Peptides against a protein of PDB entry 5EFW. Designs and how they scored, part 122

Target 1, 141 residues: chain A of PDB entry 5EFW
Amino acid sequence: TTLERIEKNFVITDPRLPDNPIIFASDSFLQLTEYSREEILGRNARFLQGPETDRATVRKIRDAIDNQTEVTVQLINYTKSGKKFWNLFHLQPMRDQKGDVQYFIGVQLDGTEHVRDAAEREGVMLIKKTAENIDEAAKEL

## One batch from the design tools (peptide; made by RFdiffusion4, then SolubleMPNN)

Design b1_p27_5_s4 (from b1_p27_5, 14 letters changed)
Fold by OpenDDE base, seed 4:
Structure b1_p27_5_s4 (fold): chain B 141 residues (1-141), chain A 27 residues (1-27)
Amino acid sequence: as target 1 above (141 residues)
Amino acid sequence: SKEELEKLKEEFEELLEEARKKVEEEL
């Protein structure tokens, strides 16, 4: 589909379902993580975490979900083959017309190293813009 | 464009609804 073929790494999750599973993943996300769509749909995205993933950062993500707010962090994630990558990650709620959270949009920017300063700001801008574009597509015209 | 966004929205709504139902059925 057109949505799946968006050349950005993103997932959509459903916090109304047990354990906030992924209900949608872009082709790019699958390529990045080396998982098939069948392997990740219905699962919580925590399968990307591993030994060197910072637990405090993960807690920030969990807190954002629980509090129905957005968050932007960098954390180490792992591909299916065990390859580490730095994930500049942005998560934000997708709300319905009544303002209730229906989904979460997660956007990932991968890198071989942790980014700072201008590079980080640029990446954050990109992933936030991507999330907004996805959210916009979900809103009534 | 507005047309592109409208098309994307339609696809999005359909895909999300289908995906959600599938996940619910599997859980």
Scores: peptide ipSAE 0.029, ipTM 0.562, DockQ to the pose 0.283
Fold by OpenDDE base, seed 1:
Structure b1_p27_5_s4 (fold): chain B 141 residues (1-141), chain A 27 residues (1-27)
Amino acid sequence: as target 1 above (141 residues)
Amino acid sequence: SKEELEKLKEEFEELLEEARKKVEEEL
């Protein structure tokens, strides 16, 4: 669809379904991760994790979902072929008019290296803005 | 099921079609 063609790495998940599966993935996300859409939809995003993924960082993500809050972290992820990349990741809930969580928006910024300082701040600003734009646009419909 | 998820995806995409235009302009 046209929504899938947005040139940003993002997914939308449904926490009201068992194990908070991905229900939408952008084309860019598929290209980054080397998975097909059929391999992605219906799965929890944990398939991106591997041996060198920091479990404490993963727990921060899980806690944010459980508490229905936003989180921003940087962690090692793996493509389908096993290539490692650094994922600067932002997750936030999408709420309805009553304030109830309907979905989560996950935005990924990939890199070959861990980023810090100015580069990290710039990346965080970008992925947060992306998530907010998706959320605000949806609420205005 | 996978089929149910595809249906949900389609419904979501329809709801966000108007939002897509705005998102693309702002990203």
Scores: peptide ipSAE 0.029, ipTM 0.596, DockQ to the pose 0.043
Fold by OpenDDE base, seed 5:
Parts: sequence; structure tokens; C-alpha cells
Structure b1_p27_5_s4 (fold): chain B 141 residues (1-141), chain A 27 residues (1-27)
Amino acid sequence: as target 1 above (141 residues)
Amino acid sequence: SKEELEKLKEEFEELLEEARKKVEEEL
């Protein structure tokens, strides 16, 4: 679809289904992770994690989902072929008109190294803005 | 099932289709 062709790395997940599976992924996300859409649909995004992924950071993501809050972190993720990349990741809930959480929006900015200082701030601004734009569109439904 | 989730995905995309242009312009 046209939505899938948006040149940003993002997924939509459904926390109302068992294990909060991915229900949507952009083409860019598939290219980044080297997975097909069929391979990731219905799966929890934890398949991106590997040996060097910081478990404390993963717990922060889990806590944000459980508490229905947003979170921004950097963590090591792995492609299908096993290549490591630093993921500047932002997650936030998508709420309906009643304020109930319906989905989560996950946005990824990939890099070869951990980003700091101005580069990190700029990246965070970008992925947060992306998530807000998707959320805003959903609220117009 | 994956098939059921695919259907949900399509429904979601259909709903967002009206606003997709706005999203693309802002990204």
C-alpha cells in the first residue's frame, strides 16, 4: 500500500492481541531488518534482539508497554542475517477518542554506532515527530 | 493467525488511507 511505502522505519503493534504482535510494517523496516512481511506479521518484535542486546533496555520497553507510556532508547538489534545495528527506538501508544490504547507505534532509526549529544537529540526529534504524525493521522479516522 | 492479522492490517490501512497523504508530507 501507499502507507507501506513511506520511507521511514516503523511498525504498528496490537497490544489487545496475545504478545502484542506486529500488524503493520513499512517497506523500509523490512529492508532494514532483512525480513519479509510474511515472516514478521503476527510476531512480537523481540526477534530483533540478540546476544548483545542490553536486557535492561529491553525491560524499559516492556515496562512502557505495560504502563501504556512512551519510551525512547538505543539498543543493539540484529537483521535476519545476523548483522548488528544500533537502533534509536521510539515507542508510544496510539489512543482512540475515548483515550484507550488501541495500538503501539514503533519508530526505528538505524546506525552503525551508538549516537550521542547533538546527533542523538536530532535523531530523537525525528523519530518522535514521525510517531506523532502517524498518531495524528489515526485520530482523524 | 497471521491471516487474521493480515486482515486487521488491511482494515487499519484502509482507515488511514484518507490521512496517508498528510502523513507522507509531514515525514
Scores: peptide ipSAE 0.030, ipTM 0.597, DockQ to the pose 0.043
Fold by OpenDDE base, seed 2:
Structure b1_p27_5_s4 (fold): chain B 141 residues (1-141), chain A 27 residues (1-27)
Amino acid sequence: as target 1 above (141 residues)
Amino acid sequence: SKEELEKLKEEFEELLEEARKKVEEEL
């Protein structure tokens, strides 16, 4: 589909289901993480975490989900083969017209290193814009 | 473009509903 083929790494999760599982993943996300769609759907995205993933950063993500807020962080994630990468990650709730959270949008920007300064700002703007585009598409549902 | 966005919206609606249903069935 057009949505799946968007050349951005993103997932849609459903917080109304147990453990906020992924219900949609882009082709780029699958390529990045080295998982098939069947391996991803229905799972919480924490499978990307590993030994060197900072627990405090993970807690920020968890808090954002629990509080139904957005968050932007960088954390170490792992591919299926065990390859580490730095994930500039943005998560935000997708709300209906009444303001109730229906989904979460997660956007990932992968890198070989932790990014700072101008590179970080540019990356953040990119992933936030991507999330907003997805959200805008969903508001007319 | 506006046209591209409209197409994306239509596909998004269908995919979300289908994906949600599949996940619910698997749980």
Scores: peptide ipSAE 0.029, ipTM 0.576, DockQ to the pose 0.288

Design b1_p27_6_s1 (from b1_p27_6, 10 letters changed)
Fold by OpenDDE base, seed 4:
Structure b1_p27_6_s1 (fold): chain B 141 residues (1-141), chain A 27 residues (1-27)
Amino acid sequence: as target 1 above (141 residues)
Amino acid sequence: SMLEKLIELIREKYPEKADEIIKVMLS
């Protein structure tokens, strides 16, 4: 679909299903993570985490989901082959017209380093804008 | 597979819309 072909790394998850599984993944996300769509759909995104993933950062993500809020963090993720990458990650709820959370949008900006200062600000702006674009696109489905 | 499990969940939760949802999901 058009949604999956958006040339950004993102997933959409469904918190109304058990364990908030991924229900949509962009082609770019699959390429980044080295998984097939079939390997991704239906799974919680935690499979990207590994030994060096900061657990406190993961907790921030979990808290955001539980509280139905947005969060922006940087964390180490792993590809299928075990390759580490820094994930500048933004997550936000997708709400219906009543304001109820229907989905979460997760946007990933990958890099080899943890970014700070101007680079971080730029990345944050990008992934947040991307999330908004995805939100609008997804509402048309 | 996890995908099949998700499909089953969708069918259970949205029986009237499941086929459409699944089609969009897999396309």
Scores: peptide ipSAE 0.049, ipTM 0.625, DockQ to the pose 0.636
Fold by OpenDDE base, seed 2:
Structure b1_p27_6_s1 (fold): chain B 141 residues (1-141), chain A 27 residues (1-27)
Amino acid sequence: as target 1 above (141 residues)
Amino acid sequence: SMLEKLIELIREKYPEKADEIIKVMLS
C-alpha cells in the first residue's frame, strides 16, 4: 500500500481504543526497535521507554494526547535488546472531515545523541513533513 | 474506514496471527 511504501519510522495509534494502541507500524520502525509486528500492534508505545527516559518529556507526550494536539520532543528510547537511542519524536492527530481526532501519527527520527540548533531544526522539519505525508497516505486507505 | 482497511491488510500479511493481533488491538 501507499502507507507501507513510506520508508520512515512511524506508527499510527488509535486513541479511541483502550490505552491508545499502535494499529500500524512501518517496516522501518520494526527494524529500528527490533520488535516484530506481532509484538507491536495492539500495544501502547510506552514499551520503548526505559530507565533513562525523561519522565517530564513523557508527560508532554501524554498531555498532547489528552489535549489532542501535536508535540515534538526528544527522548531516550530502547530497542528490544536494550540498546538506547535518542528519539526525535513528532506526534500529531489525524482528523476526519468534521475535525474530530481519529488517530495519531507518531514519527521517529533516531540518533546517537541529543541534537540541538540547526540539526534539531532540520530533523523537526523532516519528521513533520513525514507526518503530513503519512496523513495524506492514510486518508487514501 | 481506515481501521477496516488496516485489518484487511493484517489478515492478508499475517493470516495465522491476524486474529490474535486484531483481538489485541480491539480489546
Scores: peptide ipSAE 0.046, ipTM 0.571, DockQ to the pose 0.081
Fold by OpenDDE base, seed 5:
Structure b1_p27_6_s1 (fold): chain B 141 residues (1-141), chain A 27 residues (1-27)
Amino acid sequence: as target 1 above (141 residues)
Amino acid sequence: SMLEKLIELIREKYPEKADEIIKVMLS
């Protein structure tokens, strides 16, 4: 589908289902994380976390979901083979016409290092814009 | 599988929209 072929790393999750599982994953995301679509769908995204993932950062993500707000963080994630990468991650809710949250969009920008200053600002701008584009493209959900 | 379980949950929770959601997931 058009949504599936968007050349960005992203997932869509459903907080109304048990454990907020991934219900959609882009091809790019699968390539990044080294998982198949069948291995991803139905799972909570926490499978990307590992020993060096900062628990406080993970809690920020959880709190954003619980509070139905957006959040942008950087955290260590792991591929299926165990390779570490820095994930500049943006999460935001998808709302229906009434304003109620239906889904969450998660966008990932991967890198080899934690970024700051101008590089971080540029990355944040990119992933936020990407999330908005996905929101528009995912109206068929 | 987890995917199969998710599909079942979607059918239960969204009976009117399940087919559309599942199609989007798997397309």
Scores: peptide ipSAE 0.079, ipTM 0.671, DockQ to the pose 0.728
Fold by OpenDDE base, seed 1:
Structure b1_p27_6_s1 (fold): chain B 141 residues (1-141), chain A 27 residues (1-27)
Amino acid sequence: as target 1 above (141 residues)
Amino acid sequence: SMLEKLIELIREKYPEKADEIIKVMLS
């Protein structure tokens, strides 16, 4: 679909289904993580985590989902082949007309290093803008 | 597979719209 062809790394998850599985994944996300769409859909995104992933950061993500709020963090993720990358990750709820959470949008900005200061601020602005664009695009489906 | 399981869950939760949802997911 048009949504999956957006040239950004993102997923959409459904918290109304068991374990908040991924229901949409962009082509770019699949390329980054080295998984096929069939390997991704239906799974919780935790498969990207590994030995060096900070558990406290993961807990922040979980808390945001539980509280139905947005969060922005950086964490180490792993590709299918085991390659590490830094993920500047933004998650926010997608709400319906009544304001109820229907989905979550997750946007990933990958890099070889942990970004700081101006670079981090720039990345955060980018992924937040991307999330808003995805939110609007998804409403058209 | 997890995808197959998700499809089953969608059919259970959204029986009237499942086909449309699944089509969008896989397209």
Scores: peptide ipSAE 0.077, ipTM 0.667, DockQ to the pose 0.653

Design b1_p27_6_s2 (from b1_p27_6, 9 letters changed)
Fold by OpenDDE base, seed 4:
Structure b1_p27_6_s2 (fold): chain B 141 residues (1-141), chain A 27 residues (1-27)
Amino acid sequence: as target 1 above (141 residues)
Amino acid sequence: SMLDELIEQIREKYPEKADEIIELMLS
């Protein structure tokens, strides 16, 4: 689909299903994480976490989901082969016309290192804008 | 499979939109 072909790393999850599973993943996300679509759909995105993933950062993500709000963090994630990467991650709810949360949009900007200052600000701007674009593109859901 | 389970969940949760959602997921 057009949504799948958006050349950004992103997933859409469904918090109205058990354990907020991934219901959509971009091709880029699959390439980044080294998983097939079949391996990812239906799973909670926590499979990207590993030993060096900061648990406090994960808690921020959890809190955002629980509170149905957005969050932007950087955390260590792991590919299928175990390769570590820094994930500048933005999560935000996708709301219906009534304002109720239908989905979450997760956007990932991968890197080899933790980014700060201008690079971080630029990345945040990019992934937030990407999330908004995905929100508009995914209204058919 | 996990995907099959998800599809069934979607069909149950969104009966009116399931086909559209599933098509988007699998296309």
Scores: peptide ipSAE 0.223, ipTM 0.805, DockQ to the pose 0.796
Fold by OpenDDE base, seed 2:
Structure b1_p27_6_s2 (fold): chain B 141 residues (1-141), chain A 27 residues (1-27)
Amino acid sequence: as target 1 above (141 residues)
Amino acid sequence: SMLDELIEQIREKYPEKADEIIELMLS
């Protein structure tokens, strides 16, 4: 499928289902997080959080979901094996023709460090562009 | 399983396109 051709770290969630579960995950995302597809689908993405994940940043994500808006943040996430990584994360709603939110698109750019300045701006542009590509590819859903 | 529960939720919520969604999800 067109979605399967996108070689980026991303998930699609369904906020209309209980607890906004992941309904699609890219192969790259599975490799990044070290989970199988069966372990990911149906779960809320909060399983990536851990001891050093900033709760205020998590609240920003929650607020964006509740308000049905986009958000871009950096936060510590953990792989299945417990490996920490910095996640430059972009979340945006996917809306239908009526303007109602059907899904959320989450795009992750992983790194060993928190990025700032030009590197951050470049990363943000990349993940936002990726999210738009996913939005177009996922219109068939 | 969590996946089985999700599949059932999709079938219930999207009866007309559940098969397509599930196929894409599991592909």
Scores: peptide ipSAE 0.236, ipTM 0.822, DockQ to the pose 0.870
Fold by OpenDDE base, seed 3:
Structure b1_p27_6_s2 (fold): chain B 141 residues (1-141), chain A 27 residues (1-27)
Amino acid sequence: as target 1 above (141 residues)
Amino acid sequence: SMLDELIEQIREKYPEKADEIIELMLS
């Protein structure tokens, strides 16, 4: 689809389905994580986590979902082959016309190391802007 | 499969728009 072809790492999840599964994944996300679309759709995004993923950071993500708020964090994720990468991750709810949460948009900016200071600020601005663009593109959902 | 199960969940949750969502997922 046109949405899937957006050249950014992102997924859309449905919190109104059991365990908030991924319902859309961009081609870039598949390339980053080394999974096929068939392997990803229907799964909770936690499959990207592994031994060195900080549990406190994961809890921040869970809290944001539960509270229907946005969050931006950095955490270690793993590809299918087991390669570690630092994920500057932004999650935000997609709301309907009434303001009710319909989906979540997750945007990933990958890197070989934890980013800080100006680089982090720039990355945050980028992934937030990306999320807003995806929100607009996904209104048809 | 997990995808088949998801499709059924979508059909149940969104009966009026499920076909549209599923089409987007599978395209």
Scores: peptide ipSAE 0.228, ipTM 0.815, DockQ to the pose 0.758
Fold by OpenDDE base, seed 1:
Structure b1_p27_6_s2 (fold): chain B 141 residues (1-141), chain A 27 residues (1-27)
Amino acid sequence: as target 1 above (141 residues)
Amino acid sequence: SMLDELIEQIREKYPEKADEIIELMLS
């Protein structure tokens, strides 16, 4: 409830479940993607991909999950209605007290254009900070 | 529903933490 209302686009996934499904989605994420919470929970986030999504970029995300590392990329995503948007995406693992990965946090910054240079750096700092805040907030639950 | 199926999977795989995870999902 309180976590859902954080005014940022983010999801939490569970890599310990088959196909690393989304187990949590913020209200903002639902609004961005035009899906309901019921349509999102339990699914792998790949439903956001489409014809113009760069497969090499997707592979970077997969590698990060497999290696239990963080990654930041930009890729084309699609809303439920098929509208394209640029997604500056940051993913990082959420670890327990022993250091084992329990979840992944995915943060999305949407835009109409691919961002570069200073704008990209600013966006990256923002989504990374957001991910850290979510990590701390989730630990309190 | 897909959500119901996921909840059952969580309960099966994480009997000790299922409530915590489900609470996070539905919070």
Scores: peptide ipSAE 0.119, ipTM 0.696, DockQ to the pose 0.617; fails the geometry check

Design b1_p27_6_s3 (from b1_p27_6, 11 letters changed)
Fold by OpenDDE base, seed 5:
Structure b1_p27_6_s3 (fold): chain B 141 residues (1-141), chain A 27 residues (1-27)
Amino acid sequence: as target 1 above (141 residues)
Amino acid sequence: SMVEELKKQIREKYPEKAEEIIKLMES
């Protein structure tokens, strides 16, 4: 399996570049967010945030990147047309053979509502597994 | 390598932006 064949909402970012820009986005992600590839490449993913996006949750994401750790959160995001959606979001570092962080993988599961309990657990399992699949696929190529 | 394969996929997926992205990756 190659990256281009993974049919999930995900991006790859490069923390070694200023402001950790998106360097890869899946087709599904573009469809979800209503942006073209040209519009988002080289940008920080914060363009998905808006007035109702919880700043404390955003800080958790920022801290995870700074500390080179994974994080799973739910936050309100906005499409290009301004439609709000709940994003069950998982982020984790992609490391090289030496253990150094090279990229981050971000996986998004969209919904109309904040999910809890069993639905949340199922979604978390899905996006974490997706992130691992992306990581493994990239390393095996 | 993982990096070279990623570059290949970037060129395939983003032909209009690939070289700019790759340049940034290598900077």
Scores: peptide ipSAE 0.033, ipTM 0.614, DockQ to the pose 0.079
Fold by OpenDDE base, seed 1:
Structure b1_p27_6_s3 (fold): chain B 141 residues (1-141), chain A 27 residues (1-27)
Amino acid sequence: as target 1 above (141 residues)
Amino acid sequence: SMVEELKKQIREKYPEKAEEIIKLMES
């Protein structure tokens, strides 16, 4: 499908279902997180969080979902085997033709270190562009 | 499975759009 052509780390969630579960995960996301598709679909993405994940940053994500807005943050996530990685994460709502939120798009840029300044700006530009591509691709399914 | 249970929930909640949503899940 068109979504399969997007070789980036991303998920699509459905906030209209209980606990905003993941309804789509890219192959790259599965490879990054070391989970199978069956282990991911139907779950809230909080399984990526762990001991060193900043709770205040997590709250920013939750607030964005509740307020139906976009957000961009960096947070520590964990793979299935427990490996830590820095996640430059962008989330934005996917709206229908009437403007109502149907889904959320989450895009992850992984790294071994927290990035700042020019590197962060470049990463943010990339993940936001990716999110727009996913939004367009999903509408054409 | 978790996936099949989710599909069931989607069909229940979105009867007219379920197949489109499920297609997205399977893409």
Scores: peptide ipSAE 0.048, ipTM 0.644, DockQ to the pose 0.608
Fold by OpenDDE base, seed 2:
Structure b1_p27_6_s3 (fold): chain B 141 residues (1-141), chain A 27 residues (1-27)
Amino acid sequence: as target 1 above (141 residues)
Amino acid sequence: SMVEELKKQIREKYPEKAEEIIKLMES
């Protein structure tokens, strides 16, 4: 419950389960995407994608998961009601004490436009810091 | 439900870690 209430948009997924389902979502993420927790837990996060989502960018995310690496991208996502938003998205693995990947942390910074330059750099810094905070918080549960 | 099915899968696949993972889901 404490993790859920972190006022950042994020999910935790389990790549060891079929189709890398979401196993945790913050309250902010649910508010952003307009889904209930029951609607998204157990699902792959691809339900956020739609017609204008760049497939090459999605492939970068897939590659990062397959290679167990982090990635930062911007892509169009859609809410349950079909509203488009730009998602500055950071994904990174959560590793155990042996170094094996247990989960992925996905952090979303939403906006009405694609951001560049200083705004992008600031956003990237924020979502990466958020991911690290989530990583530490999750380990303490 | 999808949540209950996921919990079932977790318990079956990771019996030694299931409760830890489920705790994370419900945190």
Scores: peptide ipSAE 0.272, ipTM 0.839, DockQ to the pose 0.571; fails the geometry check
Fold by OpenDDE base, seed 3:
Structure b1_p27_6_s3 (fold): chain B 141 residues (1-141), chain A 27 residues (1-27)
Amino acid sequence: as target 1 above (141 residues)
Amino acid sequence: SMVEELKKQIREKYPEKAEEIIKLMES
C-alpha cells in the first residue's frame, strides 16, 4: 500500500480505542524494534520504554495525546532484545475534515546518542516532514 | 476507510491470527 511504501520508522495509533493502540507499523519500525507485526498491532507503544527512559519525557508524550497536540522529544527506547537506542520522536494528530482527531502519527529517528543543535534541528525537520507525508498518504486510503 | 483497509491487510497477511489481532485492537 501507499503507507507501506514509506521507508521510515513510524506507527499509527487509534486514540478512540482503549489505551491508544498501534493500528499500523511500518516495515522499518519492525526492523528497528525487532518485533513482528503480530506482536505490535493492538498494543500501546509503551513497550519500547525501559529502565533508563526518562519519565518526565514520557509524561510530555502523554500530555500531547491528552491535549490532542503534537510533540517532539528525545528518549531512550529498547528493542525486543533489550538494546538501547536514542529515539528522536515526533507525534502529531491526524484530523478528519471536521477537525476532530481520529489517529496519531508517531515517527522515530534512531541513534546511538542524544543529539543537539544543528543535528537535532535537521532530525526534527526530517521527522516532521515524514509525519506530513504519512498524513497525506493515509488520507488516500 | 483507512481502518477497514488496515483490517483487510491484517487478514491477508495473518489469516490464522487476524481476528485475534483485530480483537486486541478493539478491546
Scores: peptide ipSAE 0.056, ipTM 0.635, DockQ to the pose 0.079

Design b1_p27_6_s4 (from b1_p27_6, 8 letters changed)
Fold by OpenDDE base, seed 5:
Structure b1_p27_6_s4 (fold): chain B 141 residues (1-141), chain A 27 residues (1-27)
Amino acid sequence: as target 1 above (141 residues)
Amino acid sequence: SMLEELIELIREKYPEKAEKIIELMLS
């Protein structure tokens, strides 16, 4: 399907389940984070966080989920092996025809540095476009 | 529907946990 062919780092979570667990992860996401699909299904994405992850940024993500809004942030994440990376992260709700939130789409752009200015703008445009593509692909199924 | 297609996708991508995920989704 179109959704299965999206070669970007992304997950789909289900806020209707306890602790908003991951119910889908792209192959690219698994490669990035070094986890298997079995290791992450049913888990909250907080396993990517670690000692240097900014708690205020995490709170922004949590607030966006609670308020059913989108958010774009940069935060330190960790692979399974403990490697740190900067995650330019975009999250947005996926709504049904009635406008009710069914899922959340999370898109990750990884890097070795915190991006600013033009590089940040370009990255934000990319991950937002990716999220929209995923949303549309899912609705067209 | 979108949900039905997602269920099929889950079964394809996550054969080891698909039924549990589906159960939770539909509970």
Scores: peptide ipSAE 0.064, ipTM 0.636, DockQ to the pose 0.080
Fold by OpenDDE base, seed 1:
Structure b1_p27_6_s4 (fold): chain B 141 residues (1-141), chain A 27 residues (1-27)
Amino acid sequence: as target 1 above (141 residues)
Amino acid sequence: SMLEELIELIREKYPEKAEKIIELMLS
């Protein structure tokens, strides 16, 4: 589909299904994480976490989902082969015309290092803009 | 498979939109 061809790392999840599974993943996300689409769809995104993933940061993500709010964090994630990468991650709810949450959009900006200051601000701006673009593109959901 | 189970859940949860959602997932 046009949506999956967007050249950004992102997923769409469905909090109204058990364990908030991924219902959509971009081609870029699959390439980054080294998983096939069949391996990812239907799963909670926690499979990207590993030994060095900060649990407090993960809790921030969980809190945002529970509270139906957006959040931006950096955390260590792992590819299928076990390679670590720093994930500048933005999550935001996707709402219907009534304002009710239907989905979440997760956008990932990968890097070899934790970014700070101007680099972080630039990355945050990029992934938030990406999330808004995806929200508009995903109106078919 | 997990995907097949998800498809069933989607059909149950979204009877009006299920096929469109599934199309987006698989196409």
Scores: peptide ipSAE 0.167, ipTM 0.761, DockQ to the pose 0.781
Fold by OpenDDE base, seed 4:
Parts: C-alpha cells; sequence; structure tokens
Structure b1_p27_6_s4 (fold): chain B 141 residues (1-141), chain A 27 residues (1-27)
C-alpha cells in the first residue's frame, strides 16, 4: 500500500487496545527489524529491546506513553536476528480534533552508533517532521 | 488513500474491534 511504502521507519500503535500494540508498520520498518508484518502487528514494540537496551531510556518512553506526551531518545534495539542497532526514536501521540489521544506514532532512525551534535539535531528534525507528516496524512484523508 | 489503507489493515488485524476503532479514528 502507499502508506506502507513510505520510505521511513515508522509504526502506529493503538493505546486503546491492550498493551498499546502496533497496528501499522512501514515496509522500511520491517526491513530494518527483519520481522514480517504478521510477526509484529498486534504486538507491543518492546520486542525490539534487549540486554543492552538502557532501561532508563525505556522508562522515558513508557512515561511519555503514560503521560500522553512526545519523547525523543536514542536506544539500542535488536533485529530479529539479534543484530544491535542504535535507534534514534521519536514517539508522539496522534490526537483527534477534540485533543484526545487515539494513536501513537513511532519513528525510527537507525544507525550503528549513537549520534551527537549536528547529526543528532538533523536526525531529530527528520523524525519529528516524519511523525508530523504521518499525523497530518491520517487526519486529512 | 493512506487513511483507507490503514483502515483496511485495522479491519484485517482486529476484525472484532475494527469498526469501533475506525469510528473512534474518524470521530
Amino acid sequence: as target 1 above (141 residues)
Amino acid sequence: SMLEELIELIREKYPEKAEKIIELMLS
């Protein structure tokens, strides 16, 4: 589909379902993580976490979800085959016209290292803009 | 449209809840 083929790593999750499962994943996300769509739809995204994933960073993500706010972090994630990658991750709520949270948008920028300084700023801008584009697309169609 | 594609995916994955989800999504 057109939505799936957006050349960005992103998922949409549904906090109104138990455990905030992924209800949509882009093709790029599947390619990055080495999972099939069937393997991840309906699951919480925590399956990407592993031994070296910083738990404090994970808590920041959890807190953002619980508080229905956005967050941008970098954390170690794992592909299906166990390959580690640095995930510059942005999460933000998708709100309806009343301001109530309906979904969360998660955007991932992958890399082999933790990014800093200008590279981080550029990545953050990119993933935030991507999230906003997804949000607007969902609302306007 | 992208929205319709998402709706289709929701219907496929959550057939028992899809219509309610879609209703909320479009409200």
Scores: peptide ipSAE 0.038, ipTM 0.581, DockQ to the pose 0.094
Fold by OpenDDE base, seed 2:
Structure b1_p27_6_s4 (fold): chain B 141 residues (1-141), chain A 27 residues (1-27)
Amino acid sequence: as target 1 above (141 residues)
Amino acid sequence: SMLEELIELIREKYPEKAEKIIELMLS
């Protein structure tokens, strides 16, 4: 399918289910996080958080979900093996024809450092574009 | 439709858990 061909780090979650679990994850996401598909299906993505993950940033994500809005943040995440990485993360709702939220798209851009200035702006544009591509791909089929 | 596309992807990527996930999505 069109969604399968998107070679980016992303997940789709279902906020209509308890605790907004992951219902789809790209192969790239699995490679990034070092988890198997079986290990993450049905789980909230908070398993990526760890000691150095900023709680205030996590609250921004939670607020966006609760308010059904998009958000873009950078936060420390951890792979299954405990490897720390900076995650430039974009989340946005997928809405139906009536405008009701059905799913969320989460796109991750990994890096060894917190990106700033032009690099950050470029990354933000990239992950937002990716999210829109996923949204459009799903709606077109 | 978007839902049908997602269902197809779920069945392909998660063959063992797909039906349970789909059931929850459609419930």
Scores: peptide ipSAE 0.071, ipTM 0.650, DockQ to the pose 0.080

